# Peptides against a protein of PDB entry 6J07: the designs that were tried, part 98

Target 1, 107 residues: chain A of PDB entry 6J07
Amino acid sequence: GQRGWFCGSVSQDLRQFWVAEGGTISDPRAADFLFSCDASHPDTLRIYQSLDYIEDNATVFHAYYLSAVANAKIKNSVALGHFILPPACLQKEIRRKIGSFIWEQDQ

## One batch from the design tools (peptide; made by RFdiffusion4, then SolubleMPNN)

Design b2_p27_1_s3 (from b2_p27_1, 10 letters changed)
Fold by OpenDDE base, seed 3:
Parts: structure tokens; sequence; C-alpha cells
Structure b2_p27_1_s3 (fold): chain B 107 residues (1-107), chain A 27 residues (1-27)
């Protein structure tokens, strides 16, 4: 099973989709996937400051991944790697290198 | 292309790695 944690910035709709697809919701320590829509949200900041994250035992993903999955015409065609959500302090520099994040392109 | 997409992912991962390393040095 897939255990996910959700930042308060993530809509209830996306959470419900996760559950509908067979996922469960857990605390960050037990979660396999950490979802957020805002790297600057206090919930997400706490993740970035955690030992698990610092030691590369956790990765935060943008919850827009779930929206992309929901709208995908081909099952399993959405690559989770495109949705890695970096700490806010890194985002501008990253954008200079790779362009806008995928979750920013549809807005 | 898939190669370009993977490169982007690698860049993100590398920058996060550097971030983590710097943060660990401060702890």
Amino acid sequence: as target 1 above (107 residues)
Amino acid sequence: SAALEQKAIEIVKEMIKEYREKLKELL
C-alpha cells in the first residue's frame, strides 16, 4: 500500500483522490510519499527541517502530481520525478536552470 | 525528450543534495 502525508496546503479533493486510488493517509514519519502545494507552508517547512529529510530519507512532492495522474489518458504515464518540490530557497535558482516547474505551467 | 526531462530531475536532485549537505554542516 501507498502511505501519503499531506501538507495543509493540499486540497481535500486531492486527498480524496489519493484515497480513492488506494492510498492511505499517515503522519510524515510513516508516509512513503509526502505531498505539498506550498514549500513555504509551515507543515512543509517542518519536513524540510526534519532529520529524515536532511538525511535524504524523505522527499517532498508537489500534490499537483495527483491532479496530473487523475487527468492522465495513459495510466502510469506521469513521472513522479517531475514533481519533486524543492525547498523554497532553491526554487528560483532551479527555475533558472530548468525553467518553470510542471505544476506552474498550467497556470 | 526523455533525456532532457531526466536531466532536469537530476539538476533538482543535485541542488537538493547540496542544500542538505550545507544544512548538515550547520547542525
Scores: peptide ipSAE 0.652, ipTM 0.922, DockQ to the pose 0.555
Fold by OpenDDE base, seed 2:
Structure b2_p27_1_s3 (fold): chain B 107 residues (1-107), chain A 27 residues (1-27)
Amino acid sequence: as target 1 above (107 residues)
Amino acid sequence: SAALEQKAIEIVKEMIKEYREKLKELL
């Protein structure tokens, strides 16, 4: 099984999809995957400020990954790596280097 | 291409790494 934590910014639909696909929902400390739709949301900020995150024991992913998976015609065709959600303070510089994030392109 | 996509991922990871290192200095 896969344990996931969800920021309050993530819709119930995406949470339900996670569970429907066999995932469970847990607190951030126990979670294997951390999902958020807003790097500036207080829930997500607490993750970025945590020792686990600072020590590279945690990664935050944009929950749009789950939407992409749900809509994909081919199983396992969506790469989780494209959905790493960096802290808000880094995003502008990252966009200058790689362009818009995937979750922004489809909006 | 897959190579370009992977490069983008690595850039993100690297910048986060640098960010973490700066935060460690403040601990």
Scores: peptide ipSAE 0.653, ipTM 0.922, DockQ to the pose 0.588
Fold by OpenDDE base, seed 5:
Formats: structure tokens, C-alpha cells, sequence
Structure b2_p27_1_s3 (fold): chain B 107 residues (1-107), chain A 27 residues (1-27)
């Protein structure tokens, strides 16, 4: 299903868009999609430290994905993979390899 | 290009994988 968890860093607008598109909001354990706008937010940090995340049973995505979908002419044209939000401690090295994250480019 | 974008995704996934492996060592 379309069950999503949202970090406190995610705006209500994006949450409302998720629901408007047919999604439901759940706790992290029940969610199929985990959204955050800040890898350093306490809510998100708890995810990264969880056994589910460590065991590769969870992936955190940047909530900007929802904004991209909302603004896309074709919804299927937005690849969720571009919005994987890695732990803060990895981001510097990742940026050295791939450049700025997609959610940083429109800032 | 699509290829470069896909490569970027793979890099992110690989880095996260390594991160998870390190954390597992601490368990």
C-alpha cells in the first residue's frame, strides 16, 4: 500500500499532498515509505539507528520527492531513487562522488 | 544522462550499504 511516515521536518503541505494522492500516514514500523527533509532531525536519526534500517528493511527518502511529483508533468517521470536520503555522516563523501543532491539543486 | 543518474543512485546505495555493515559490527 501507500503507507508513509513523515519526519517532523516535513511540511504539512507535503503531508497533505501525500494524503490527497491516496496515501496514508503511519508510524515508521508500519510505513512503506519514510520521508524526511533533514537527516539530522531527531526523528530521522532514530530511523537510521533502528534495527530495521541497519538490516536494510527501511529506506529514508527526502520529502522533496513529493514536491517533484506534484510539479511533474508526468508523475512517473520522477524517480524515487534520486531521493534516497542518506545519513548525515555519509552526505559529504557522497557529494564528492555525485555532486549535490537533487533536493539541494533547486535551493 | 540516465546512465549517470543511475550511477549516482548506485553510489548512494553502496555507501549506505557500507554504513550498515559497519553498524552491524557494533551489534
Amino acid sequence: as target 1 above (107 residues)
Amino acid sequence: SAALEQKAIEIVKEMIKEYREKLKELL
Scores: peptide ipSAE 0.652, ipTM 0.922, DockQ to the pose 0.592
Fold by OpenDDE base, seed 1:
Structure b2_p27_1_s3 (fold): chain B 107 residues (1-107), chain A 27 residues (1-27)
Amino acid sequence: as target 1 above (107 residues)
Amino acid sequence: SAALEQKAIEIVKEMIKEYREKLKELL
């Protein structure tokens, strides 16, 4: 099984999808995947400030990844790497380099 | 293209790396 942590910014629908696909929900220290929809949410900020994150032992992903997986025509066609959610203070500079994030394109 | 998409991922990772290094200096 896969263990996931969810920021309070993530909808219950996405959490339910995670569980329906066989995932479990855990605290961030035990989780294999960290999901958030808002880099500025207090829950997510705590992750960015943690020693695990600073030491590159944790990565935050945008929960829109789960929506993309749910709607994908081909299984395993959605790359998790496209959904890395950077700290809010980095996002403007990143957008100048790569354009809008995937979760912003259809929103 | 796949190459451009991969480059975008690398840019994000690099920016986060720099961020982490700055935070380490404050510890």
Scores: peptide ipSAE 0.652, ipTM 0.923, DockQ to the pose 0.591

Design b2_p27_1_s4 (from b2_p27_1, 12 letters changed)
Fold by OpenDDE base, seed 1:
Structure b2_p27_1_s4 (fold): chain B 107 residues (1-107), chain A 27 residues (1-27)
Amino acid sequence: as target 1 above (107 residues)
Amino acid sequence: SEAERERAIKIVEEMIKEYREELKKKL
């Protein structure tokens, strides 16, 4: 199975979906995937400040990816790369260049 | 378009890379 860490900002429903799809939940250090719904949440901030993240050994993804997968009509049609969640301090500048993030469009 | 999406991903990755480099300087 795949190991995932979840910020406290992620709903129980999305966590349950992860487990239902065969995933397990672990601490950030052991996780293969890090999910968050809020870059400013203390849990997520700690990730961005960690040595693992700074050394490019970790990537945070927006948990909306899981919702998109759950709702997808075509299997494997949702690309994880579109759901990279950057630190809060970068988001305004990123939006000036790319527009809105995918998780902001379907809200 | 897919091209636009790929460009967006690269922008995000680039800015995160710069962020990491700046933090490394503070270590």
Scores: peptide ipSAE 0.712, ipTM 0.943, DockQ to the pose 0.591
Fold by OpenDDE base, seed 3:
Structure b2_p27_1_s4 (fold): chain B 107 residues (1-107), chain A 27 residues (1-27)
Amino acid sequence: as target 1 above (107 residues)
Amino acid sequence: SEAERERAIKIVEEMIKEYREELKKKL
């Protein structure tokens, strides 16, 4: 599906791109993809605290994925898996292991 | 490298899994 939820931290431009590419915007419960630019934003925090997330029925992705897709020269060349946005409390330890996230290196 | 990318994804997923398990214990 192409149903997406967007945290308030995501720009209108990225939301518009999603829609322009055929996506629709829905509430978190109906969404197939959850996008955020800030794991500490209240909207995103509520996702991490939800039963759907705790039970591994939801994944939050960094919305920079959409920017990467928009700028990609080859269609479908951007892997969504690289843009999993972990809870804020995990990010420091993750960075120690893997380095900076993809959305951080160009920002 | 691609191997490094896969490792990174695995690490993220594993840590999220642990996070979820800890939260489940608190329910």
Scores: peptide ipSAE 0.711, ipTM 0.943, DockQ to the pose 0.593
Fold by OpenDDE base, seed 2:
Parts: C-alpha cells; structure tokens; sequence
Structure b2_p27_1_s4 (fold): chain B 107 residues (1-107), chain A 27 residues (1-27)
C-alpha cells in the first residue's frame, strides 16, 4: 500500500506531494512508510523507541526522498533505499564511514 | 557513484541492525 506517516519536521508541501501521487496519510502503526526530516524530533524518537521499530517492522525514511522524486527528470530514478534515516545516536558513526547522507549533499 | 551508494546503504542497515539487537537485550 501507500499509507504514509509524517513527522512534524516534514513540510506540508511534501505531505501534499505524497497525497497527489496517490498516497494516504495515517498514524505510525497503520503506515507502510514513515517519513521524517529530523531523527531527533520527538515524533521520530517515539518511532525509534517503539517495539515495532526494534523488531524491524518499521523503517524511517528521510522525507527528502519525496523532494528528489518530485524533481526527478526520469521516473523511478530515485531509490527509496538511499534515504533510510537512522536514529540520531548512530549518525555520527555512520558519517565517519560514509561521509554524508544524500539529503545532506548539495543538489 | 551508485556502487558507493550501495555500500552506504549496507553500512546504514548494518548499524541499525546492531542498534536493534542491543535494544532487544534490554527487553
């Protein structure tokens, strides 16, 4: 399905884009996709602390994915997998290994 | 490059996996 949850850190424009593309907006428990722009936002922190997340039944994606899709010249050229948003406590170590996340790079 | 992106994804997924395993120990 295309049920999505959005952290308060995500702009209304991106939410509207999701709906315009056929998605619906739901609570985190019912959502198939969880979007956030800030791993440290209280809304997102609650996801990371949930049993669903711990049991690998939930994945948080950076909402910049939607912006990338909206601006893409070629349909399906943007891969969701590149936009997995890890918990804030992991990000420093991850950056030591990969440099920067895609959403942190200049477009 | 795409190859670098794929490696990055694997790193992220592995780190999250380890994170989840550590949290499970606290349950």
Amino acid sequence: as target 1 above (107 residues)
Amino acid sequence: SEAERERAIKIVEEMIKEYREELKKKL
Scores: peptide ipSAE 0.713, ipTM 0.944, DockQ to the pose 0.593
Fold by OpenDDE base, seed 4:
Structure b2_p27_1_s4 (fold): chain B 107 residues (1-107), chain A 27 residues (1-27)
Amino acid sequence: as target 1 above (107 residues)
Amino acid sequence: SEAERERAIKIVEEMIKEYREELKKKL
């Protein structure tokens, strides 16, 4: 599906891009994709604390994915897997292992 | 490299998995 939920941390431009590409905006429970730009935003925190997330029925992606898609020369050249947004409490340790997240690069 | 990118994804997924497991213990 193409139903997406957006944290309040995500700009309207990215939301509009999602819709322009054929997506729809939904509540988190009905959404196929969850987008956020801030793991510490209250909206996103509620996702991480939800039963759906704990049971691995939900994944939060950084909305920068949409920006990357918009700027990509080839539409399918951007892999969604690179944009999994982990809970804030995990990010420091993850950075020690991988360096930095893609959305933190080239800022 | 692509291999490094794949490794990064795996690390993220594994750590999230561990996170979820810890939370499930509190349910």
Scores: peptide ipSAE 0.712, ipTM 0.943, DockQ to the pose 0.592

Design b2_p27_2_s1 (from b2_p27_2, 11 letters changed)
Fold by OpenDDE base, seed 2:
Structure b2_p27_2_s1 (fold): chain B 107 residues (1-107), chain A 27 residues (1-27)
Amino acid sequence: as target 1 above (107 residues)
Amino acid sequence: DLLVLKTDEEIAIVQEMIAEYREKLRA
């Protein structure tokens, strides 16, 4: 099974969707996928400060990915790579290079 | 909802910047 961790910034609806699709919810260290909707949330900040993240053993994804999957006719057509959530301190520079993030389109 | 995806190059830019960030933290 797929284990996911969720920042407190992620809605219960998205968490429920994850479970409905066969996922389980776990602590960050045991999780295969880390989801957040806010890079500045204390929960997510702790991830960015962790050794797992610093040593490139963890990636944080924006939970909007799950919404995109739910809305897609073909769920497998949505790739996680589009939903990498970078640390807040990098986001302004990243936007200058690539424009707004995907999850910001509906904001 | 209409979803506009990023190109592979754009995704690579994100990955690169995160990698540089991590390197600085490890130093």
Scores: peptide ipSAE 0.706, ipTM 0.928, DockQ to the pose 0.449
Fold by OpenDDE base, seed 3:
Structure b2_p27_2_s1 (fold): chain B 107 residues (1-107), chain A 27 residues (1-27)
Amino acid sequence: as target 1 above (107 residues)
Amino acid sequence: DLLVLKTDEEIAIVQEMIAEYREKLRA
């Protein structure tokens, strides 16, 4: 199975969807996927400051990915790469280069 | 509910900027 960690900024509905799709919830060190809805949330900040993240052994994804999967007409058609959640300090410059993030379209 | 996807190039830009960020933290 796939193990996921969830920042406190992620709704219970999205967590429940993850479990319903066969995922399990674990601590960040054991997780295969790290989900957050807020790069500035203390939970997520701790991830960015962790050795795992600094050493390129962890990636944070925006939990909106799960919403996109849930709403997709064709299952398994949504790629995680579109939902990489960068540290807050990088987001302004990233938006200048590529525009708004996918999860910001409906915000 | 229209999902506009990013191009491979745009995704690469994100990854590159994160990589530079990590490199500075390791220095």
Scores: peptide ipSAE 0.706, ipTM 0.928, DockQ to the pose 0.428
Fold by OpenDDE base, seed 5:
Structure b2_p27_2_s1 (fold): chain B 107 residues (1-107), chain A 27 residues (1-27)
Amino acid sequence: as target 1 above (107 residues)
Amino acid sequence: DLLVLKTDEEIAIVQEMIAEYREKLRA
C-alpha cells in the first residue's frame, strides 16, 4: 500500500481522494509520500528540519500532484518529479532559474 | 487549465539546489 502524510495546508478533499484511490494516511516517519501545499506551514517546516529530510531520506511533494493525477487520462503518466516542494528559502532562487512551479500556474 | 510540465533539466536543477541545501545543513 501507499502511505501518505499530509500537512495541515492540504485540503480535506485531496486527502479524501488519496484514501479513495487506496492510499492510507500515516505519520511522516512511516509515510512513503509527504504532501504539502505550503512550504512555510509549521507542519512542513518540521519536515525540512528533520534528520530524515536533511539526510536525503525524505522528499516533500506539493499536493497539487493529486489533482493532476485525478485529472490525468492515464494516472501513471504524472511524474512526481514535477511536484517536488522545496524549502521556502530556496524557492525564490529556483523560480529565477526555472520559472514558476507547476502548482503556481494560473494563480 | 493546461498543465505545463517541467523538463528533465529543470527538475534536475530543483534536485541539485535541494541537495546543496542539505549539504550545508550537514556541514
Scores: peptide ipSAE 0.706, ipTM 0.928, DockQ to the pose 0.433
Fold by OpenDDE base, seed 1:
Structure b2_p27_2_s1 (fold): chain B 107 residues (1-107), chain A 27 residues (1-27)
Amino acid sequence: as target 1 above (107 residues)
Amino acid sequence: DLLVLKTDEEIAIVQEMIAEYREKLRA
């Protein structure tokens, strides 16, 4: 199984899906995947401010990825790279370049 | 709903901007 950390902004449903798919939940330092639904949440901010993140040893993904996986007929067709969650201070500039993030489509 | 994916170029832009951000923090 894969080890995941979840920001407090992530619903229990998505966490349960992760576990149901064979994943485990761990602290950020031990996790292979870091999931969040809010770049401005204190939990996520701590990640962005961490040495691991600054040194490119950590990446935060939007947890909507799990929802996309759950709803996809072919799970391997959903790539995690589309769900990189950048720090809040970068998001406006990023949107100017690439448009709205995938997780914002249903909003 | 239809999931509109990003291109490889768009993903690269995100990664590059994050990389630049990290570089500034390390400086």
Scores: peptide ipSAE 0.705, ipTM 0.928, DockQ to the pose 0.445

Design b2_p27_2_s2 (from b2_p27_2, 14 letters changed)
Fold by OpenDDE base, seed 3:
Structure b2_p27_2_s2 (fold): chain B 107 residues (1-107), chain A 27 residues (1-27)
Amino acid sequence: as target 1 above (107 residues)
Amino acid sequence: GPLVLHTEEEIEIVKKMIKEYREKLKE
């Protein structure tokens, strides 16, 4: 199974969807996937400051990815790469280069 | 509505900036 960690900013519904799809929930160190809805949340900030993240052994994804998967009509049509959640301090500059993030389009 | 996806190039920009961020933290 796939192991996921969830920031406190992620709704219980998305967590339940993860489990329903065969995933398990674990601590950040054991997780294969890290999900957050807020780069400024203390839980997520701790990830960005961790050795695993600094050494490029971890990537944080926006949990909206799970919503996109749930609503997708074609299997594997949603690319996880579109949902990389950068540290808060980078987001303004990134938006200037690529435009709004996917999860911001429905807000 | 439908999602407006980023190009592969734009995704690489994100990855590049994160990489630079990580390197800065190592200083």
Scores: peptide ipSAE 0.706, ipTM 0.929, DockQ to the pose 0.430
Fold by OpenDDE base, seed 2:
Structure b2_p27_2_s2 (fold): chain B 107 residues (1-107), chain A 27 residues (1-27)
Amino acid sequence: as target 1 above (107 residues)
Amino acid sequence: GPLVLHTEEEIEIVKKMIKEYREKLKE
């Protein structure tokens, strides 16, 4: 199964979609996938400060990935790599290099 | 609206910068 952790910034709708698709919800340490909608949310900040994250044993993804999956015309066509959510302190420089993040395009 | 995806190179840039960030935290 797929275990996911969700920051408090993620809507209940997206959480429900995850479960509906066969996922389970767990604590960050047990989760296979970490979802957030806000890199500055205290929940997410704790992830970035964790040993697991520092040691590259954890990656935070923007939960908009789930929305993209839900709305995709072709199942499994959405690449998770496009939804890596970097720490807030990196985002300005990243945007300078690659432009706006995908989750920012519909804002 | 339709998603405008990043290139593979751009994704690698993100990964690289995160890697560098992690290394700094270890110092």
Scores: peptide ipSAE 0.706, ipTM 0.929, DockQ to the pose 0.434
Fold by OpenDDE base, seed 5:
Structure b2_p27_2_s2 (fold): chain B 107 residues (1-107), chain A 27 residues (1-27)
Amino acid sequence: as target 1 above (107 residues)
Amino acid sequence: GPLVLHTEEEIEIVKKMIKEYREKLKE
């Protein structure tokens, strides 16, 4: 299945899109995909502190991925890898290496 | 506006840094 967990920082619109596209919403442990819009949100911080995340059994993605999918002209053309949301403590260094994250381009 | 995608190399940089982060937490 396509099970997703959503941080409280994710809008209801994006959650509704997920469900409309056939996804279900679950707790983090059962989820196939973890979505957040804020690495510093308490919900997301708990994920980064979890054993699943530390043991590389979980990845957090920025929920803007769903917006990109919704607006994509070609289905399946949006790569999830572009939307990996790193812990807040890594983001500054990452930006120095690769530039702004995709979800920051419209800000 | 249109998305400006990162290169595969840039994505690998992100993954590498997260990996290093995880390893540090396990020490």
Scores: peptide ipSAE 0.705, ipTM 0.928, DockQ to the pose 0.436
Fold by OpenDDE base, seed 1:
Structure b2_p27_2_s2 (fold): chain B 107 residues (1-107), chain A 27 residues (1-27)
Amino acid sequence: as target 1 above (107 residues)
Amino acid sequence: GPLVLHTEEEIEIVKKMIKEYREKLKE
């Protein structure tokens, strides 16, 4: 299946796109994909603090992935791995190592 | 403009740092 959870920081447009593409929306525990636009949002923080996340059974992705998919001319050309959203406390150090995140480039 | 993607190595760096973060939380 294609079950997704969405942080409150994710726009309704992106949620609608997910559903339009055949996805369903579920709670975090049942979701196959976790999407957020803000690592500091309370919804996302709860994920990072969850046992599933701590035990490496969950990954949070930036919802900009869905926008990239929507705008891609070639299907399956956008790799989800580029959109891993790390906890806020790690982001500065990560940027020093790899540069700006993809979702920050068009901001 | 077009997305500037990270290398596979850079993605692994992200994953590694998250892994280390998780280990710290379990302490």
Scores: peptide ipSAE 0.706, ipTM 0.929, DockQ to the pose 0.445

Design b2_p27_2_s3 (from b2_p27_2, 13 letters changed)
Fold by OpenDDE base, seed 1:
Structure b2_p27_2_s3 (fold): chain B 107 residues (1-107), chain A 27 residues (1-27)
Amino acid sequence: as target 1 above (107 residues)
Amino acid sequence: DPLVLKTEEEIEIVKEMIKKYREELKK
């Protein structure tokens, strides 16, 4: 099984999907994957400020990844690397370089 | 709508910027 942490910004539906796919839910310290839908949410901010994150022992991913997986017709067609959620303070500069994030396409 | 994925280069840009961010926080 794979362990995931979820920011309060992530819907219950996505959490349920994670569990349905064989995942478990844990605290950030024990989690293998950290999911959030809002880099500015207090839960996520605490992750970015944590020693684990600063020391590159943690990566935050946008939970839209799970939605993409759920909707994918081909298994393993969605790469997690496309859904790295950077701290809010970096996002404007990143968008200037690479454009909108994947989770912003339908907005 | 189908997802428009990022290139490896674009993903690397994200990772590099996060790396620099972490380095600044360690100062």
Scores: peptide ipSAE 0.703, ipTM 0.926, DockQ to the pose 0.430
Fold by OpenDDE base, seed 3:
Structure b2_p27_2_s3 (fold): chain B 107 residues (1-107), chain A 27 residues (1-27)
Amino acid sequence: as target 1 above (107 residues)
Amino acid sequence: DPLVLKTEEEIEIVKEMIKKYREELKK
C-alpha cells in the first residue's frame, strides 16, 4: 500500500508530492510508511514510544527520501533503507560509525 | 548534487542499533 503518515516537521511540498505520486495520508496506526524530518519532533517521539515501533512493526523514514525520488532520473530507483530515521538518542553513535546521514549532505 | 548512498553494511549498522534500542526498552 501507499498510506503514509507525516510528522509536522515535513513540509507541505513533500506531502503534496506523496499524494501526487498516488499516495494517501493517514494516521500513524493505519500508515504503511512513516515520514519525518526531525527525530526530536514531538510527533515523531510519540512514534518511537509506541508499541508498534518498539515491537518492530513500524519504521520511521526521513522524508528527504521523497525529494530523492522526485529528483531521481529513474523512478523507484532510490532504496528506502538509506533513509531510516533512528531515534535521536542513537544518532550520535550512528554518525560515529557510518558518518552523516544522507539527508544531512547538503545541510 | 549527487546523492551519496550508504552501503548495505552501513544500513545494517543502523538497523542493529535500532534493534538494540528496542530490546532495551522491552526490559
Scores: peptide ipSAE 0.703, ipTM 0.926, DockQ to the pose 0.428
Fold by OpenDDE base, seed 5:
Structure b2_p27_2_s3 (fold): chain B 107 residues (1-107), chain A 27 residues (1-27)
Amino acid sequence: as target 1 above (107 residues)
Amino acid sequence: DPLVLKTEEEIEIVKEMIKKYREELKK
């Protein structure tokens, strides 16, 4: 099974999709996948300052990944790597290098 | 709207910057 944690910034619809696809919801320490829609949300900030994150034992992904999976024509065709959500303090510099994040394309 | 995916290089840039971030926090 796939265990996921969700920041409060993630919609209930995306959480429901996760469960519908066979995922379970857990606390951050038990989760295999950490989802957020806002790097500046207090829930997500706590992840970034955690030892697990600092020691490279955790990665935060933007929950838009789930929307992409839901809309994908081919199952498992969406790579999670495209949806790594970096800490807020890094995002401006990252955008200068690679442009807007995938989840920002519709904004 | 169709997704415009990032290249492997672009993804690596993200990972590298996060790595640097972690290294700074460990100091």
Scores: peptide ipSAE 0.704, ipTM 0.927, DockQ to the pose 0.456
Fold by OpenDDE base, seed 2:
Structure b2_p27_2_s3 (fold): chain B 107 residues (1-107), chain A 27 residues (1-27)
Amino acid sequence: as target 1 above (107 residues)
Amino acid sequence: DPLVLKTEEEIEIVKEMIKKYREELKK
């Protein structure tokens, strides 16, 4: 199954969508996917500071991915790779290189 | 409106930046 952890910054609607699609919710250590809407949220910061993250055993994704999937009008869902949420301290430099993140686009 | 997706190169840039971040923290 797909086990997901959710930062407190993620709405209940997105969490419910995850479960409705067959996912389960777990603690970050057991989760296969980590979702957040705020890299600066204390919950997410703890992930970035964890040994699992530092050792590349964890990746944080922006929960807007789930919204994009829910609202997709095409057969195939968007790729999760577009929604990697980097630590807050890196985001300014990343934006200088690639522009705004997908979750920052106007809908 | 449809999302404007990132290129594979742009995604790789994100991954590389995170990699460097992790390496720095290991020092």
Scores: peptide ipSAE 0.703, ipTM 0.926, DockQ to the pose 0.420

Design b2_p27_2_s4 (from b2_p27_2, 14 letters changed)
Fold by OpenDDE base, seed 4:
Structure b2_p27_2_s4 (fold): chain B 107 residues (1-107), chain A 27 residues (1-27)
Amino acid sequence: as target 1 above (107 residues)
Amino acid sequence: DLLVLHTEEEIKIVEEMIKKYREELKK
């Protein structure tokens, strides 16, 4: 499905794009995709602390994915895997290994 | 802007670290 949850850190423009592309907005428990722009936002923190997340039944993606899709010549060329948003406590170590996250490179 | 993507290895690193994170929370 195309049910998405959005952290309060995600702009209304990106939410609107999601809907315009055929997506719907749902609560985290019903959502197929979880989008956030801030791993430290209270909304996102609640996801990371949830049983669904701990049990690997949920993945948080950075909403910049939607921007990338919007700007890509071929929308399907952008894979969600590049936009996994890890918990804040992991990000420093991850950056040491892979460099800056995609959503940080254009800032 | 040029979108520079991650390699499969880099994505795997992210996934593995999250996996370890989850495992630690289960302890």
Scores: peptide ipSAE 0.731, ipTM 0.938, DockQ to the pose 0.429
Fold by OpenDDE base, seed 3:
Structure b2_p27_2_s4 (fold): chain B 107 residues (1-107), chain A 27 residues (1-27)
Amino acid sequence: as target 1 above (107 residues)
Amino acid sequence: DLLVLHTEEEIKIVEEMIKKYREELKK
């Protein structure tokens, strides 16, 4: 499916791109994909605290994935796995292991 | 601009950290 939920931290432009590419926007429980630009945003925090997330029935992705897809020469060439957005409490340790996240490269 | 991607190993590290996180919450 192509149902997506968007944290309030995600720009309207990225939401519009999702819809333009054939996606629909839904509530978190109905969504197939959860997008956020801020793990500390209240909207995203509620996802991390949800039973669906704790039971591994949900994954949060950074919405920069959509920007990467939009700018790619070959559509769908970038895997979602590169854009998993972990809870804020894990990010410092993860950065020590893998370096900066992709969405932080140009910041 | 060139997008620098993660290795498969680095992606696995992220997944394992989240897995551990979920396991701790289930205790």
Scores: peptide ipSAE 0.730, ipTM 0.938, DockQ to the pose 0.386
Fold by OpenDDE base, seed 1:
Structure b2_p27_2_s4 (fold): chain B 107 residues (1-107), chain A 27 residues (1-27)
Amino acid sequence: as target 1 above (107 residues)
Amino acid sequence: DLLVLHTEEEIKIVEEMIKKYREELKK
C-alpha cells in the first residue's frame, strides 16, 4: 500500500479519496508521499526544515494532484512531477520562470 | 476542465530551484 502524510491544510475529502484508492495515512517520516495545500502552513514548514527534506529524502506535493486524479478519465495520465510544492520562499521566482502553478490555474 | 500541464523543462526548473535551496541550507 501507498503511505501518505497530509498537512492540516488538506481537506478531509482528499484524505478520504486517498484511503478509498487504497492508500494509508502515516506520519511524515514513514510516508511515501507528502501532501499539502499550503507551503506556509506550520505542518508543511516543519517538513521543509527537516533533515529528510534538506537531504533530498522527501518531496512535498500539492494535494490538488489527488483532485486531478479523481477527475481524470485516465488516472495514470496525471504525473506527480507537475505538482511539486516548493517552499514559499521559492515560489515567486519559480512563477517568473514557468508561470502559475497548476493548482493556481484551476482556482 | 482541461488540465494544462507543465513541460519537462519547467518541471526541471522547479527541481533545480529546490536543489539550490537545499544546498544553501547545508552551508
Scores: peptide ipSAE 0.731, ipTM 0.938, DockQ to the pose 0.439
Fold by OpenDDE base, seed 5:
Structure b2_p27_2_s4 (fold): chain B 107 residues (1-107), chain A 27 residues (1-27)
Amino acid sequence: as target 1 above (107 residues)
Amino acid sequence: DLLVLHTEEEIKIVEEMIKKYREELKK
């Protein structure tokens, strides 16, 4: 199904878009997709520290994915893999290798 | 706004870094 969890850092507009597209909102353990806009937010930090995440049973995605889907002419053209939100402690090194994250490009 | 996507290699770099992170936490 389309069950999503949302960090408190995600706007209500993006949450509403998720529901409008047929998604439901659930707790992180029941969710199929985890969305956040801030790797340092306490809600997201708890995910990174969870057993599910450590054992590679969970992935956190940046909620900007939903914005990209909303703005894309072909929704299926946007892959989630581009929006993986890594823990904050990894982001600096990752940026050195790949450049700025997609959600940072509009700044 | 124009959306510039990552290459497959760049995505793999992200995934590998997260993998290493997880392994470190298991120690």
Scores: peptide ipSAE 0.731, ipTM 0.938, DockQ to the pose 0.429

